# Peptides against a protein of PDB entry 7BDX, part 161

Target 1, 212 residues: chain A of PDB entry 7BDX
Amino acid sequence: EMGAAACTLLWGVSSSEEVVKAILGGDKALKFFSITGQTMESFVKSLDGDVQELDSDESQFVFALAGIVTNVAAIACGREFLVNSSRVLLDTILQLLGDLKPGQCTKLKVLMLMSLYNVSINLKGLKYISESPGFIPLLWWLLSDPDAEVCLHVLRLVQSVVLEPEVFSKSASEFRSSLPLQRILAMSKSRNPRLQTAAQELLEDLRTLEHN

## One batch from the design tools (peptide; made by RFdiffusion4, then SolubleMPNN)

Design b2_p18_6_s4 (from b2_p18_6, 14 letters changed)
Fold by OpenDDE base, seed 2:
Parts: structure tokens; sequence; C-alpha cells
Structure b2_p18_6_s4 (fold): chain B 212 residues (1-212), chain C 212 residues (1-212), chain A 18 residues (1-18)
């Protein structure tokens, strides 16, 4: 309980840029983000057995960790730190997103996807994530999720790839050959306005690339 | 490990007034400080058995908790919060200081004493602490500690009482009858300059009160 | 680089709220 409460408070205050700078300026940042990846991995590995109630202290703790990573990645110096000094954490997030089944740990998936999206704002971060083995198959795996919020953040990440010619050109063949177009078209007709808009924008971006 | 790391980071950033305000402005502050007291109490109760290595994750976690309380109490709104909404935590700190033997958990004692000192800056906080049952005997119990840092913070807390006539008058009889004058005189001759100065100032304050 | 700065300005960061 106490660990989850402390980590949750740290998550809340990490929305401040000054707090992120304070976290990263300390000598403990590297260790913290290393253990963060290990803790999230251990949590996901434990899910195959017990129906961990989503309301458990462990769940809240891991949500707070993923929230902290997201808020750190929302800041330029935080992105630089993650891409330069905590790549193992990014690898862990990618792996965990692949290990989770559709509908499993939806809130954690959303937070992890938000963190990857924030990392993708930096070109170096986008390159690192998109060049990860199995990245494109992972996107389509995640897009099979029944949750609209998971799908929304996958579409945003796909858009980040598509909008960067240097990155998209490297994976364009694989991307075009495997694109779940019917799924994205279905999302463009969603009653969820955020999902609908994201799918429509992505379809427009893809059409623009086909004409060039 | 992860809980201690997160709590330690929260402790570090809690040195900022804005972070303290953010912690207290949330709906989770009451629960956090309630659990904080329980966690520190559980830790101290566990010490009678195993030589908990001072370097354990549990020790670091409890140090971070006590550090957070101290930093919260260093801010005016934090003192108000503790005195109005978290009195049980103050009661717990007083109890734990009484339960610990001389030389036991020195770092924790120092942090807890620092928190009580910060609370004593507010007249309402000083009244609450000084009116606690056994407070004066507790001060003398703590002053028997071989650690100069523990003794220093006890002397500072005693000074806060002595310098407030409204508070001192209520306990003056008990205070004068039980004052370990020889111990304080010995501290005024300490080679530790901080302890020496604190003891000398307190002796001067006490002499001034005897002439009035 | 200037191009990288322009790219970053074109993308909005996401904050994770409790």
Amino acid sequence: as target 1 above (212 residues)
Amino acid sequence: as target 1 above (212 residues)
Amino acid sequence: SFEEALREESRRELEAFE
C-alpha cells in the first residue's frame, strides 16, 4: 500500500517540468528507471496466473510507474534521457505491449503507448522505437485490441512514423504489405470522436504518401 | 526496492514548496500521511528482532517517509495540514521517539525530530506537541542519546518551548524539576560546534527565564 | 537541429493523469 501511495504521488507531481528536471538531475534517476522496467515486467509476467484485480496495490503501483515514464517523456530533457540512458526501459515497454493479450491490462497499455508516443516526438526516439525488431507487427497486434483508447494511441504512434519520411521510407514496404486497412477504415467510422478523427487523419496521411 | 526508490525521489522533490502544495492539494494526501505513520510504526516494531541493516530497502523507505514529513512541515501550508488533518502522524512520531532506545535508528530519530521542530514553528503545532502526554520525559529520554545530532535537535525543540511564554508557563514546573542541567552543561562544552552553540543558547534562555 | 526542433514543435506531448 505505502509504495503504491508514494509512487502515485510522485506520478501526480511529475506532471511538472521542474519536477521532471529534479528527478533527472539526481544521481538516482538511472537506477529508478532501470528498476521501473523490471517492476513492470515482473507485474506482467505475474498476470498469466491470478486474476490480479485491476484495483490491487500492485496494479496501481505499475500504473504510477508507467505514468511517471509518460510524464518524463513529455519533456524534451526527459525524452533525451530515456533515449540516451534508459533504452532498456523502452525495449521493456515494447516487449510488454507484445506480451499482453487484447483486452488485457488496458490501462497499462494506454500509459505505455502514451510514453512511446512522447518518445516518438524526438526523431532519435522515433528512430529507436521504429527500428525495434517486430515493431510493425506489434502495432497491428495492438490495433486488434477491442479498447478504443488502446487503438487511439496505436494510431497516433503510426501517424508519428508515417509523418517522418526518413523513418517511414525504411519500413514502407513492410508497412504497406501488412497494413490492416479494413480495421483502420472501421475505426474511421467509430462513434468515439477521438478514435474517428485519428483514423481519418491517418487515412489522409496514407493517401498523401500513395500519391507521392 | 522500487517502493524505496520512488519514495526517495518523492522525498527529494518535496524540498520544493510547489511540490508540497501539489501533494497537499490532491485528494490522496490524507491517506498518504495516515499510511506513513502506520509504516513507520511497523518498521520500528520490527526492529526488536532482526538487526535490520540500516542500509535495507525498508530503512531507506522509512527515512524517505520521515524526510517527506519534514519537508512538508518546513512549509506554512504543510504545518497547517499536519496540525489540522494529520495529528495521528504527530502522535505516532512522538510515540516512536519514545520507543527507540539510545543509539537505535539514529537517522530516523533525527528526521522525526526535525519534523517536530518544523511543526513547532507554528504556535498551534508547538502547543499540540508540548501538551502531548509525557512530552517532557520524552525530551530527556532523547537527550540521553549518545548521538550529537539527536541531542542537537532535542535542544532545538526544547528551545522552541522555552522561547514561547504561553507554552513554557504550562510546563515550567515539570520542566524545571526534571531538567538534566548537567547533561546540557556537558553539551555546552562539546567539540561539536553546532551542539555547543545550541546548548549555550538554551542555557542563556533558561537563565533569562530564571531572572524574570 | 532546426529541423528536429520544428518536428518537435509540430507534435503535442501527452500527459498522464491519474
Scores: peptide ipSAE 0.238, ipTM 0.839, DockQ to the pose 0.079
Fold by OpenDDE base, seed 3:
Order: sequence, then structure tokens, then C-alpha cells
Structure b2_p18_6_s4 (fold): chain B 212 residues (1-212), chain C 212 residues (1-212), chain A 18 residues (1-18)
Amino acid sequence: as target 1 above (212 residues)
Amino acid sequence: as target 1 above (212 residues)
Amino acid sequence: SFEEALREESRRELEAFE
């Protein structure tokens, strides 16, 4: 209980850039983010067994950890730290997104995808994520999720790849062959306006790339 | 492990006034400080059994919690919050300081005493602490500690009481009868310059009160 | 770099709220 409460407070205050700088300015940041990855991995592995209630202290703890990673990645120095010093955590997030089934741990998926999107704002971060083994198949797998918010954040991450020619050119063949275009077209007609807009923008970006 | 790491980071960032404001501005502050008191109490009660190694994750967790309370109390709005909304936590700290033996959990005692000293900067906080049942005997008990840093912070708390006439007048009789004056005189000759200075200042303040 | 700064300005960061 207390650990989850402390982590939740740390998540809440991590919305501040100065707090992120303070977290990273200490000698404990490396250890914290190393254990974060391990903790998230342990939680996801435990889901295949007894259904840990979504409202458990453990789930709240992991949500807070994912939230902290997201908020760290929302800051330039945080992105630099993650990409330079916490690559194992990024690898863990990618792996966990692959291990989770469609509809499983929706909130956690959203937070992890938000963190990856934020990391992708840094070109080095985008390169690292997009060059990860199985990245393109992972995007397709994630786009099969029934949750509109998961799909929204997948589309945003896809857009980050598509908008960077140096990254997109390296994966363009695999990307085009595995992209569920009909699914994205269906999302562009979604009743969810955020999902609709993101899908429409991505379709426009993809059309622009076909003509170039 | 992860809980202690998160709490330690929260302690580190709580040195910022803006972080304290962010902690208190959320709806989770009350719950957090309630659980904090319970967690600290549980830890101290567990010490009578198996010697939890001082370097355990649990000890580090409790040190971080006490550090957070101290840093919250270091800020005006934090003192106001503790005195208005977290009195049970203050009661817990006073109780735990009484339950711990001389030389037991020195670092925790120092942090708890630092928090009480910070709370005593607020007149309402000073009144609340000093009116607590057994407060004067507790100060004497704490002055018997072999640790110079514990004694230093006890002397500072005593000084906060002595320097406030409205508070001191209410307890003056009990205070004078129970104050280990010979012990304070011995501390004024300490090789520890901080302890020496604090003891000398308190002796001067006490002499001033005898002439008024 | 200047190019990195331009790229970062082109993308809005996401904040995770409780």
C-alpha cells in the first residue's frame, strides 16, 4: 500500500519539468529506472496467472511507474536520459507491449505508448525504437487492439516514424507491406474524434509519401 | 525494493518548495500522510523482534518517509497542512520518539526531531507539540541519547519552546523540574561544536528566563 | 542540434495524468 502511494505521488509531481530534472540530477536515477523495468516486467508476467484485480495496489504501482516514465520522456533532458542511459527500460516497454494481448491492460498500454511517443520526439530515440527487432510487426499487433485510446497512441507513434524520412526510408518496404491500411481507414471513420483525426492525418501523411 | 526506491526519489525531490506544494495540492496528500504514520509505527514495532538490518529496504523506506515529512514541514504551507490536517502523524512521531530506546534508530530519531523542529516554527505547531501528553518527560528521555546529533535536535526543539513565552509559561514549572540541567551543561562542553553551541545558547536563554 | 530542436518543436509531448 505505502509503496504504491509514494509512487503515485512521485507520478503526480513528475508532471513538473523541475521535478524531472531533480529526479535525473541525483545518483539514484539509473537504479530507479532499472528497477522500474523489472517491476513492470514482473507485473505483466504475473497477469497470466491469477487475475490481479485492476484496482490492486500492484496495478496502481505499475501505472504510476509508467506515468513517471511518460512524464520524464515529456522533457528534453528526460528523453536524453532514457535514450542514453535507460535503453533496457525502452526495450522492456517494447517487449511488454508485444506480450500483452489486445484488450489486456489497456491503461498500462496507453501509458507505455505515450512514453514511446515522447521518446520518439528525440530523433535518437525514434531511431532506437524503430530499429528495435520486431518493431513494425509490433505496431500492427497493437493496432488490432479494440481500445480506441490504445489505437490512437499507436497511430501517433506510427506518425512519428512516417514524418521522419531518415527513419521511414529504412523501414518503408516492411512498413507498407505490414501496415493494416483497411484498419486505419476504418479508424478514420471512428466515432471517437481523436482517433478519427489521428487516422486521417496519418492517411494524409502516407499519401504524401507515396507521391514522393 | 521498488517502493523504497520510489519513496527515496520522492524524498529527494521534496526538498523543493514547489514539489511540496504539488504534493499537498493533490487529493492524495491526506491518505499518504495517514499511511506514512502507520508505516513508521509498524517499522518501529518490528524492531523489538528480528533486528531488521539498518540497511534494509524497509529501513530506507521509513527514512525516506521521515525525510519527506521533514521537508514538508520545512515549508510554511507544509507546516500548516501538518498542523491542521495531519495531527495523527505528529502524534505518531511523538509516540515513536518515546518508544525508541537511547541509541536505537539514531537516523530515524534525527529525522523525526527535525520534522518536529520544523513544525515548531509555526506557533500553532509548537503549541500542539508542547501540549502533547508527556512532552516534557519525552524531551528528558531524548536528551539521554548517546548520539550527539539526536541531542542537538532535542536542544533545538527545547529552544523553540523556551523562546516562546506563551508556550513556555504554561509548562515552566514542569520544564524546570524535569530539565537535566547537568546534562545540558555537559553538552555545552562537548567536543562537537554544533552541540556545544546549541547547549550554550539554550543555557543563555534559560538564564534570561530566570531573571524575568 | 538546430535540426533536433526543430524536430522537437514539431511534436507535442504527452503528459500522463492520474
Scores: peptide ipSAE 0.235, ipTM 0.836, DockQ to the pose 0.081
Fold by OpenDDE base, seed 5:
Structure b2_p18_6_s4 (fold): chain B 212 residues (1-212), chain C 212 residues (1-212), chain A 18 residues (1-18)
Amino acid sequence: as target 1 above (212 residues)
Amino acid sequence: as target 1 above (212 residues)
Amino acid sequence: SFEEALREESRRELEAFE
């Protein structure tokens, strides 16, 4: 209980850039983010057995951790830190996104996807995550999720890849050959306006790339 | 482990007034400080049995919690919050300081005493803690500690009481009758310059009060 | 680089709210 409460407060205050800088400027940042990855992994591995009540202190703790990572990645120096010093955490997030089934731990998936999106704002971060083994298949696996928010954040991450020629060119063949076009087209007709817009924008970006 | 790491980071960033305001401005502050007291109490109760390695994650977690409380109490709005909304935590800190033996959990005692000192900067806080049952005997019990830092912070808290006529007058008779004068005099001869100075200043304050 | 700065400015960071 106390750990979840402390972590939740840390999540709340991590919305401030100055707090993120303070977290990163300390000698404990590396250890914190290392243990964060391990904790998130342990939590996901525990879900295959007991229907952990999604409202458990453990769930809230992991959500707070993922929220902190997201907020750190929302700051330029935070992205630099994660990409340079905490790559294992990024690897863990990618792995966990693959381990979770469609509809499983939706809130955690959203937070993890938000963190990856923020990391992808930095070209070095985008290169790192997009060069991860199985990254493109992972995107399509995640895009099969029934949750609109999961799909929305996947589409945003895909857009980050598509908008960077240096990154997209390296995997363009695999991307085009495996693209779930029908799924994206279906999302462009979604009643969820955020999902609809993201799908439409991605389709426009893809059309522009085919004509070039 | 993760809880201790998160709480330690929260402790570090709580040195900022803006972070303290953010902690207190949230809807989770009350719950956090309530659970903090319970956690600290549970830890102290666990020490009577197993020689918990002072370097344990549990110890570090409780130190971080006490550090957070200290840093919150270092800010005017934090003192107001603790005195108005988290009095149970103050009661817990007073109780724990009484439950710990001389030389036991020195670091925790120092942090708790620092928090009480900070609370005592506010007249309302000083009134609250000084009116706690057994407060004066508690000060003398703590002043018997072999640790110079514990004694230093006790002397500072005693000085806060002595310097406030409205508070001191209420307990002046008990204070004077039980004052460990020989112990304070011995501290005024300490080789520790901080302890020496604090003891000398308190002795001067006490002399001034006797002549009035 | 200027191109990296432009790229970063073109993307809006996501904040995770508790």
Scores: peptide ipSAE 0.235, ipTM 0.837, DockQ to the pose 0.079
Fold by OpenDDE base, seed 1:
Structure b2_p18_6_s4 (fold): chain B 212 residues (1-212), chain C 212 residues (1-212), chain A 18 residues (1-18)
Amino acid sequence: as target 1 above (212 residues)
Amino acid sequence: as target 1 above (212 residues)
Amino acid sequence: SFEEALREESRRELEAFE
């Protein structure tokens, strides 16, 4: 209980750039993010057994951790820190996104996808994530999720790849051969306006790349 | 481990006034400080059994909690919050300071005393603390500690009482009858310059009150 | 680099709220 409460407060204040800088300026940041990855992994692995109630203190704790990672990645120095010093955490997030089934732990998926999106704003971060083994299949696996928010954040991450020619060119063949076009087209007709817009923008970006 | 790490980071960033405001502006602050008191109490009660190593994750966690309370109390709005909304926490801190033996958990004592001192800067906080049952005997119990930092922060808290005529007048008889004058005089001759100065200042303040 | 700064400026970061 107390750990979850403290971590939740830390998540709340991590929306501030100054707080992110303070977190990273401490000698404890490396250890914190190392244990963060382990804790998130342990939680996801435990889901195969007893259905821990989604509202458990443990779930809230892991959500707060994912939120902190997202907010750290929302700051330029935070992205630099994650990509330089916490690559294992990024690898863990990618792995966990693959381990979670469609519809499972939606809130956690969204937060993890938001964190990866933020990391992808940095070219070094984008390169690192996109070069991860199974990255493209992972995107399509995640895009099969029935949840609109999960799909939205997957589309945003895909867009980050598509808008960077240096990264897209390396994966263009695999990307084109496996692109779930029908699914993206279906999302472009969603009643969810955010999902609809993201899918439409991505389709436009993809068309622009085919004509150049 | 993860809880202690998160709480320690929260402690570090709580040195900022903006962070304290952010902590208090959330709907989770009340619950957090309620559980904080319970956690600190549980820790102190556990000390009578197996000597939890002072460097345990649990100890670090409780130190971080006490540090957060101190930093919150260092800000005007934080003092107001504690005195208005978290009185049980203040009562718990006073109780725990009484339960800890001289030389036991010195770091925790110092942090708790610092928090009470900060609360005492507010007249309402000073009134609340000083009107607590057994407050004066508690001060003398704490002043019997062999640790110079504990004694220093006790003397500062005593000074907060002495410098407020409205509070001092209510307790003046008990204060005068129980004042460990010889101990304070001994502290005024300490080799620790901070303790020496604090004891000298308090003795001067007490003399001034006798002449008026 | 200037190009990296332009890229970062073109992409809006996501904040995670409770």
Scores: peptide ipSAE 0.232, ipTM 0.835, DockQ to the pose 0.080

Design b2_p18_7_s1 (from b2_p18_7, 8 letters changed)
Fold by OpenDDE base, seed 1:
Structure b2_p18_7_s1 (fold): chain B 212 residues (1-212), chain C 212 residues (1-212), chain A 18 residues (1-18)
Amino acid sequence: as target 1 above (212 residues)
Amino acid sequence: as target 1 above (212 residues)
Amino acid sequence: DLEEFEKEVEALIEKSEE
């Protein structure tokens, strides 16, 4: 309980740039982010058995951890720190997104996808995550989720890849051959306006890439 | 482990006024400070058996909690919050300072005493703690500690009482009759310059009060 | 074939605008 409360407060205050700088300027940042990855991994591995109630102290604790990583990645110095010093955490997030089934731990998937998107704002971060083994298959696996918010954040991450020619050119053949176009088109007709817009923008970006 | 790491980071960032405002401006502050008191109490109650290594994750977690309370009390809005909304936590700190033996949990005692001193900067806070049952006997119990840093922070808290006539007048009879004058005089001859100065200043303040 | 994929994407976009 107390750990979850402390972590939830730390998540809330980490929305401030000055707090992220204070976290990263200390000698404890490396240890914290190392244990963060391990804790998230342990939680996901425990899901094969007991239906951990989504509102349990343990789940809320892991959500707060994922939220902290997202807030750190929202800031330039935080992105640099994650990509330079916490690559194991990024690898863990990519792995856990692959290990989670469609419809499983939706809120955690959204937070992890938001963190990867924030990392992708930096070209070095985008290169690192997109060059990870199985990245393109992982995107399509995640896009098969029934949850509109998961799909929205997958589409945003896909768009970050498509908008960077230096990154897209390396995966273009695999991307084009495996693109779940019918799924993206179905999303462009969604009643969710955010999902609809993201799918339409991605389709326009893809059309532009095909004509170039 | 992860809870202690998160709490330690929260302690570090709570040295900022803006972070304290962010903690207190959220809907989670009341729950956090309630659980803080309970966690500190549970830790102190567990000490009668196993010599918890002073460097254990559990002890470091409780030190971080006491450090957060101290940092909150260092700021005007934090003092108001503690005195208005978290009186149970202040009562817990006073109780735990009474339950701990001389030489036991020195670092925790220092942090708790620093938090009470910071609360005493506000007249409302000073009134609340000084009007607590057994406050004067508690000060002398704490002043019997062999640790110079514990004794220093006790003397600072005693000085805060002595410097406020409205507060001191209520306890003046009990204070004068129970004052460990020989102990304070011994501290005024300490090799520790901070302890020596605090004891000398208190003796001068007491002399001034006797002549008025 | 990239051209065939382009045509499929265009045809699907057109169908989405209908």
Scores: peptide ipSAE 0.000, ipTM 0.736, DockQ to the pose 0.013
Fold by OpenDDE base, seed 5:
Order: structure tokens, then C-alpha cells, then sequence
Structure b2_p18_7_s1 (fold): chain B 212 residues (1-212), chain C 212 residues (1-212), chain A 18 residues (1-18)
């Protein structure tokens, strides 16, 4: 209980850039983000079999941790820190996104995807995550999720790859050969307007790349 | 582990007034400080018999909680919040200071005393804590501690009482009858310069009150 | 509270859209 409450407050205040700088400027930042990855991994491993009440203190704690990572990644110095000093955490997030089944821990998936998207704002961050083993298959696995919000954030991450020629060129062959085009087309017809827009924009970007 | 790390970071960032305002402006502040009191109480109750390694994650967690309360009480709006909405926490801190033996959990005692001193900056806060049952005996119990830092912060709190005529008038009879004058005189001869100064100042303030 | 968490997630979503 108390740990979850403290972590939730830390998540809330980490929305401030000055708080992110204070977290990173401390001698404890490296340890904190190392333990964060381990804690998230331990939680995801514990989900096998028990429908953990999503409303548990444990779930809230892990959500708050993921939220802190997201808020850190929203800041330029935070992105630099994560990519330079906390790569293990990024690797963990990618692994956990692969380990979770479609429809499993949707809220956590969204937070993790948001953190990766924020990291992708830096070319160095985008290069790092996109060069991770199995990254392209992971995107398609995540895009199979029934949840519109998961799919939305996957589409945003895919767009970050597509919009960066240096990154896209490295993955272009695998990307084109495995692209779930019918799934993206189906999303462009979604009743969810955010999902619909993101899918439509991605389809337009992909079409532009085929003509070049 | 992770809870202690998160709480320690929250403690560090709570040194900022803006962070304190963010904590208090959230809808979670009341719950957080309620659980804080319960957590601190549970920890102190668990100390009976086991020399808990002061360096345990549990100890660090509780120290961080006490540090957060101290930082909140350092800000005017934080003092107002604690005295108006978290009186149970103040009652808990007073109780725990009474339950701890001389020399027991010195670091936690210092943090709790610092929080009470910060609350005492407000006349309303000083009134509230000084009107608590057994407050005067508690001050003398704490002043029996062998630790110079504990005694220093007790002397500062006693000074806050003495310097406020409205508060001191209510307790003057009990204060004068129970004052450990010899102990304070001994502290005025301490090799610790901070303790020496605080004891000397208090003795001067007390002498001034006897002549009026 | 689930509702409170959902609001925090929504607030993060809004911030990530900026």
C-alpha cells in the first residue's frame, strides 16, 4: 500500500521537468531505474495464471513505475539518460511487451509503449529500440491486440520508424515483407477516431515511401 | 526495495516548494499522509526485540516518509495542510516519539522532531502539538536521549514553546515544575557547539521569562 | 482507485500528445 502511494505521488510530480532533472541529478537515479526494470519484470512474470485484480496495489505500483519512466522519457535529458545509462530498462520494456498476450495488462502495455515512443523522439533512442532483436515482429504482435489504445500507441511507434529514413532503411525489407496491411486498413475504419487517424496517417506515409 | 527507492526519490524532490504544492494539490495527499502515519507506527511497533538493521530497506523507507513530512512542514501551505487535514499524523508522530526509548531509532527521532519543529513555525501548529496530552513530559523524555542531535531538536522545539507567550502561558506551571534545568545546563557545556548554543539560548530565554 | 489511475493515465496520454 504505502509503496504504491509513494510511487504514485512520484509519478504525478515527475510530470514536471524540474522534478525529472532532480531525479536524474541525484546519485540514486541509476539504481532506481535498474530496480524499476526488475520490478516490472517480476510483476509480469507473476501474472501467469492468476487474474491479478488490475486494481491491486501491486498493479498500481507497477503502473506508477511505468508512468515515471514515461515522464522521464518525455524530457530531453531524460531520454539521453535512458539511452545512455538505462538501456537494460529499455530492453526489459521491449521484452515485457513481447511476453504479454494480446488483451493482457492493457494499461501497462500502453504506458510501456508511451515510454518507448517518448524515447523514439531522439534519433539515438529510436535507433537503439529499432535495432533490438525481434523489434519488427514485436510491433506486429502488439498490433494484434484487441485494445484500441494499445494499437494506437503501436501505430505511433511504427510511424516514428517510418518517418526516420536512416532507421527505416535498415528495416525496410523486413518491414515490407511482414507488414500487417489488412490490420492497419481495418484500424483506419475504426470507430475510434484517434485510432482511425493514426492508421490513416501511417497508410499515407507508407504510400509516400512506396513512390520514392 | 523498490518502494524504499521510490520513497527516497520522493523525499529528495519534496525539498522543492513546487513539489510540495503538487503533492498537496493532488487528490491523493490525504490518503498518502494517512497511510504514512500507519506505516511509521507499524515500523516502530516492529522494533520491539529485533535490532533491525538500521540500514534495512524498511528503515530507509520510514526515514524517507518522515523526511517527506518534514519537507511538507517546511512550507507554509504544507503546515496548514498538516494541521488542518492530517492531525492524526501529528498525533502519531507524538505517540511514536514517546514509544521510542532513549537511543532507539535516533535518525527517525530527529526527522520526526524536525517535522514537529517545522509545524511549530505556525502558531496554529504549535498550539495543536503543545496541547497534545503529555506533551511536556514527552519533551523531557526526549531530552533524556544520549544523542546530541535528538537533544538539539528537542531544545529547538522547547524554544518554540517558550517564545510564544500564548502557548507558554497555558503550560507555564507544568513547564516550570518539571523543567530538567540541570540537564539543559549540562547541554550548555557540551562540546557539540550546536547543542551548546541551543541550550544557552534557551537558558537566556527562560531567565528573561522569570523576570517578567 | 481505478478511476483515479485512469485519470492519471489519461493525463499522461494528453501530455504525450503535446
Amino acid sequence: as target 1 above (212 residues)
Amino acid sequence: as target 1 above (212 residues)
Amino acid sequence: DLEEFEKEVEALIEKSEE
Scores: peptide ipSAE 0.000, ipTM 0.730, DockQ to the pose 0.080
Fold by OpenDDE base, seed 3:
Structure b2_p18_7_s1 (fold): chain B 212 residues (1-212), chain C 212 residues (1-212), chain A 18 residues (1-18)
Amino acid sequence: as target 1 above (212 residues)
Amino acid sequence: as target 1 above (212 residues)
Amino acid sequence: DLEEFEKEVEALIEKSEE
């Protein structure tokens, strides 16, 4: 609980660029993000057995950790740090997103996807995550989620890949062959305006790439 | 471990005034400082039985908490918050300083004394802590500590009381009757220059008050 | 053990929320 409270406060204040710089400028940053990955992994592994209540302090703690990673990745120096010095954490996030079932830990899944999206703003980060084993299957697995926010953040990450020719060219064949087009088309008709717009934009981007 | 790491990072970033404002501006500040007091109390109570290694993650966690309180109290709005909204935490710090034996948990004792000194910069804070039951005996108990840093911070807190006529006038009789003058004189001859100076200044302040 | 302390702190805070 106190750990969760402290971590939650750290999450809140990490919305500031100066706080992110302070976190990263400390000698403890590497250790912190290493332990973060392990903690998140342990939490997700614990879910398969016990219905850990999503309102547990453990859940809040892990949400705060994921939030911190997201806020760090929102800043240029934070993205550089994650891509250069905390790749294991990125690998962990990718793994955990694969381990989670559709509808499982929706809030955590959203935060992890937001972190990956923020990392994707850095071309080096986008390359790293998109070259991860099973990345494209993972995107489609996540796009099967019933949650509109999960799907929205998946579509945003997919768009980041599609909008970068250097990344997309490597994966274009696999991407096109496995694209859940019917699912994306269904999302383009969603009642959720954010999801609808994101799906429409992605479909437009994909159409543009097929005509070239 | 992860909690201690998060709390340690929060301690580090709380050195910034803007971070302190962000912590206090959140809806979680009251809860956080309430739990902080309870956590510190539980830790100190656990020490009587087990030789908890001072290098334990528990110790580091509590040091970080005390550090956060100190950093919050270093800022004007933080002092106001503590004095108005977190008096229980101040009461806890005073109690824990009394519960700790001379030479026990020196680092924690220093941080707690630093927090009280920072609170004492606010006249309302100084009034609150100086009017606490057993405050003067507590100062002398703490001044019996073999640690020079503990004694230094006690002398600084004593000086804060002495330099405020409105506070000192209420306690002057008890203060003069119980003053460990021989101990302070011994400190004025310390090889530690900071302790020596603080003891000399306090003796000068006390002499000035006796001539008025 | 650190894990035990974290659990004790967690349990104390859970009790403060009840």
Scores: peptide ipSAE 0.000, ipTM 0.724, DockQ to the pose 0.037; fails the geometry check
Fold by OpenDDE base, seed 2:
Structure b2_p18_7_s1 (fold): chain B 212 residues (1-212), chain C 212 residues (1-212), chain A 18 residues (1-18)
Amino acid sequence: as target 1 above (212 residues)
Amino acid sequence: as target 1 above (212 residues)
Amino acid sequence: DLEEFEKEVEALIEKSEE
């Protein structure tokens, strides 16, 4: 209980850029982010047995950890830190997103996807994530999720790839050959306005790239 | 491990007034400080058996909690919060300081004493602490500690009482009758300059009060 | 079949929007 409460407060205050700088400027940052990945991994590995209630102290703790990573990645120095000094954490997030089934741990998926998206704002981060083995299959696996927020954040991450010519050119063949076009078209007809818009914009960006 | 790491980071960032305001402005502050007291109490109760190494994850966690309380109490709004909304935590700290033996958990004692001292800057806090049952015997119990930092922070807390006429007048008879004068005189001869100065100042303040 | 899976997922999205 206390760990989850403390971590939740740390998550809340990490929305401040100055707090992120203070976290990263400390001698404990590297250890903290290493243990973060291990803790998230341990949690996901524990799910195969007990339907851990989404409201458990353990779940809240892991949500707070993922939230901290997201808030760190929202800031330029935080993105630089994650890409340069905490790549194992990025690899862990990618792995965990692959290990989770569609509909499983939706809130955690959203937070992890938000963290990856924030990292993708940095060209070095985008390159690192997109060059990860199985990245494109992972995107489609995640896009098969029934949750609209998961799908929204996948589409945003896909858009980050598509909008970067240097990154997209490396994966364009695999991307085009595996693109779940019908799924994205279905999302463009969603009643969720955010999902609808994101799918429409992505389809427009893709059409523009096919004509160039 | 992760809980201690997160709590240690929260402790570090809580040195900022803005972070303290953010912690207290949240809907989770009351619960957090309630669980803080319970966690510290549970830790101290566990000590009667195993010589828990001062470097255990549990010890680091409790140190971080006590550090957070100290940092909150360093700020006016934090003192007001503790005195108005977290009195149980103050009672817990007083109790734990009584439950610990001389030389036991020195670092925790120092942090707890620092928190009480910071609370004592607020007249309402000073009144609340000094009117606690057994407060004066507790001060002398703590002043029997072999550790110079423990003794220093006890002397500072005693000085906070002595310098407030309204508070001192209520306890003056008990204070004068139980004063470990020989112990304070010995501290005024300490090789530790901070302890020496604090003991000398307290002796001067006491002499001034006897002549008025 | 990828098309059947896409239809099942479309149906799941539609249900999540209700």
Scores: peptide ipSAE 0.012, ipTM 0.743, DockQ to the pose 0.021

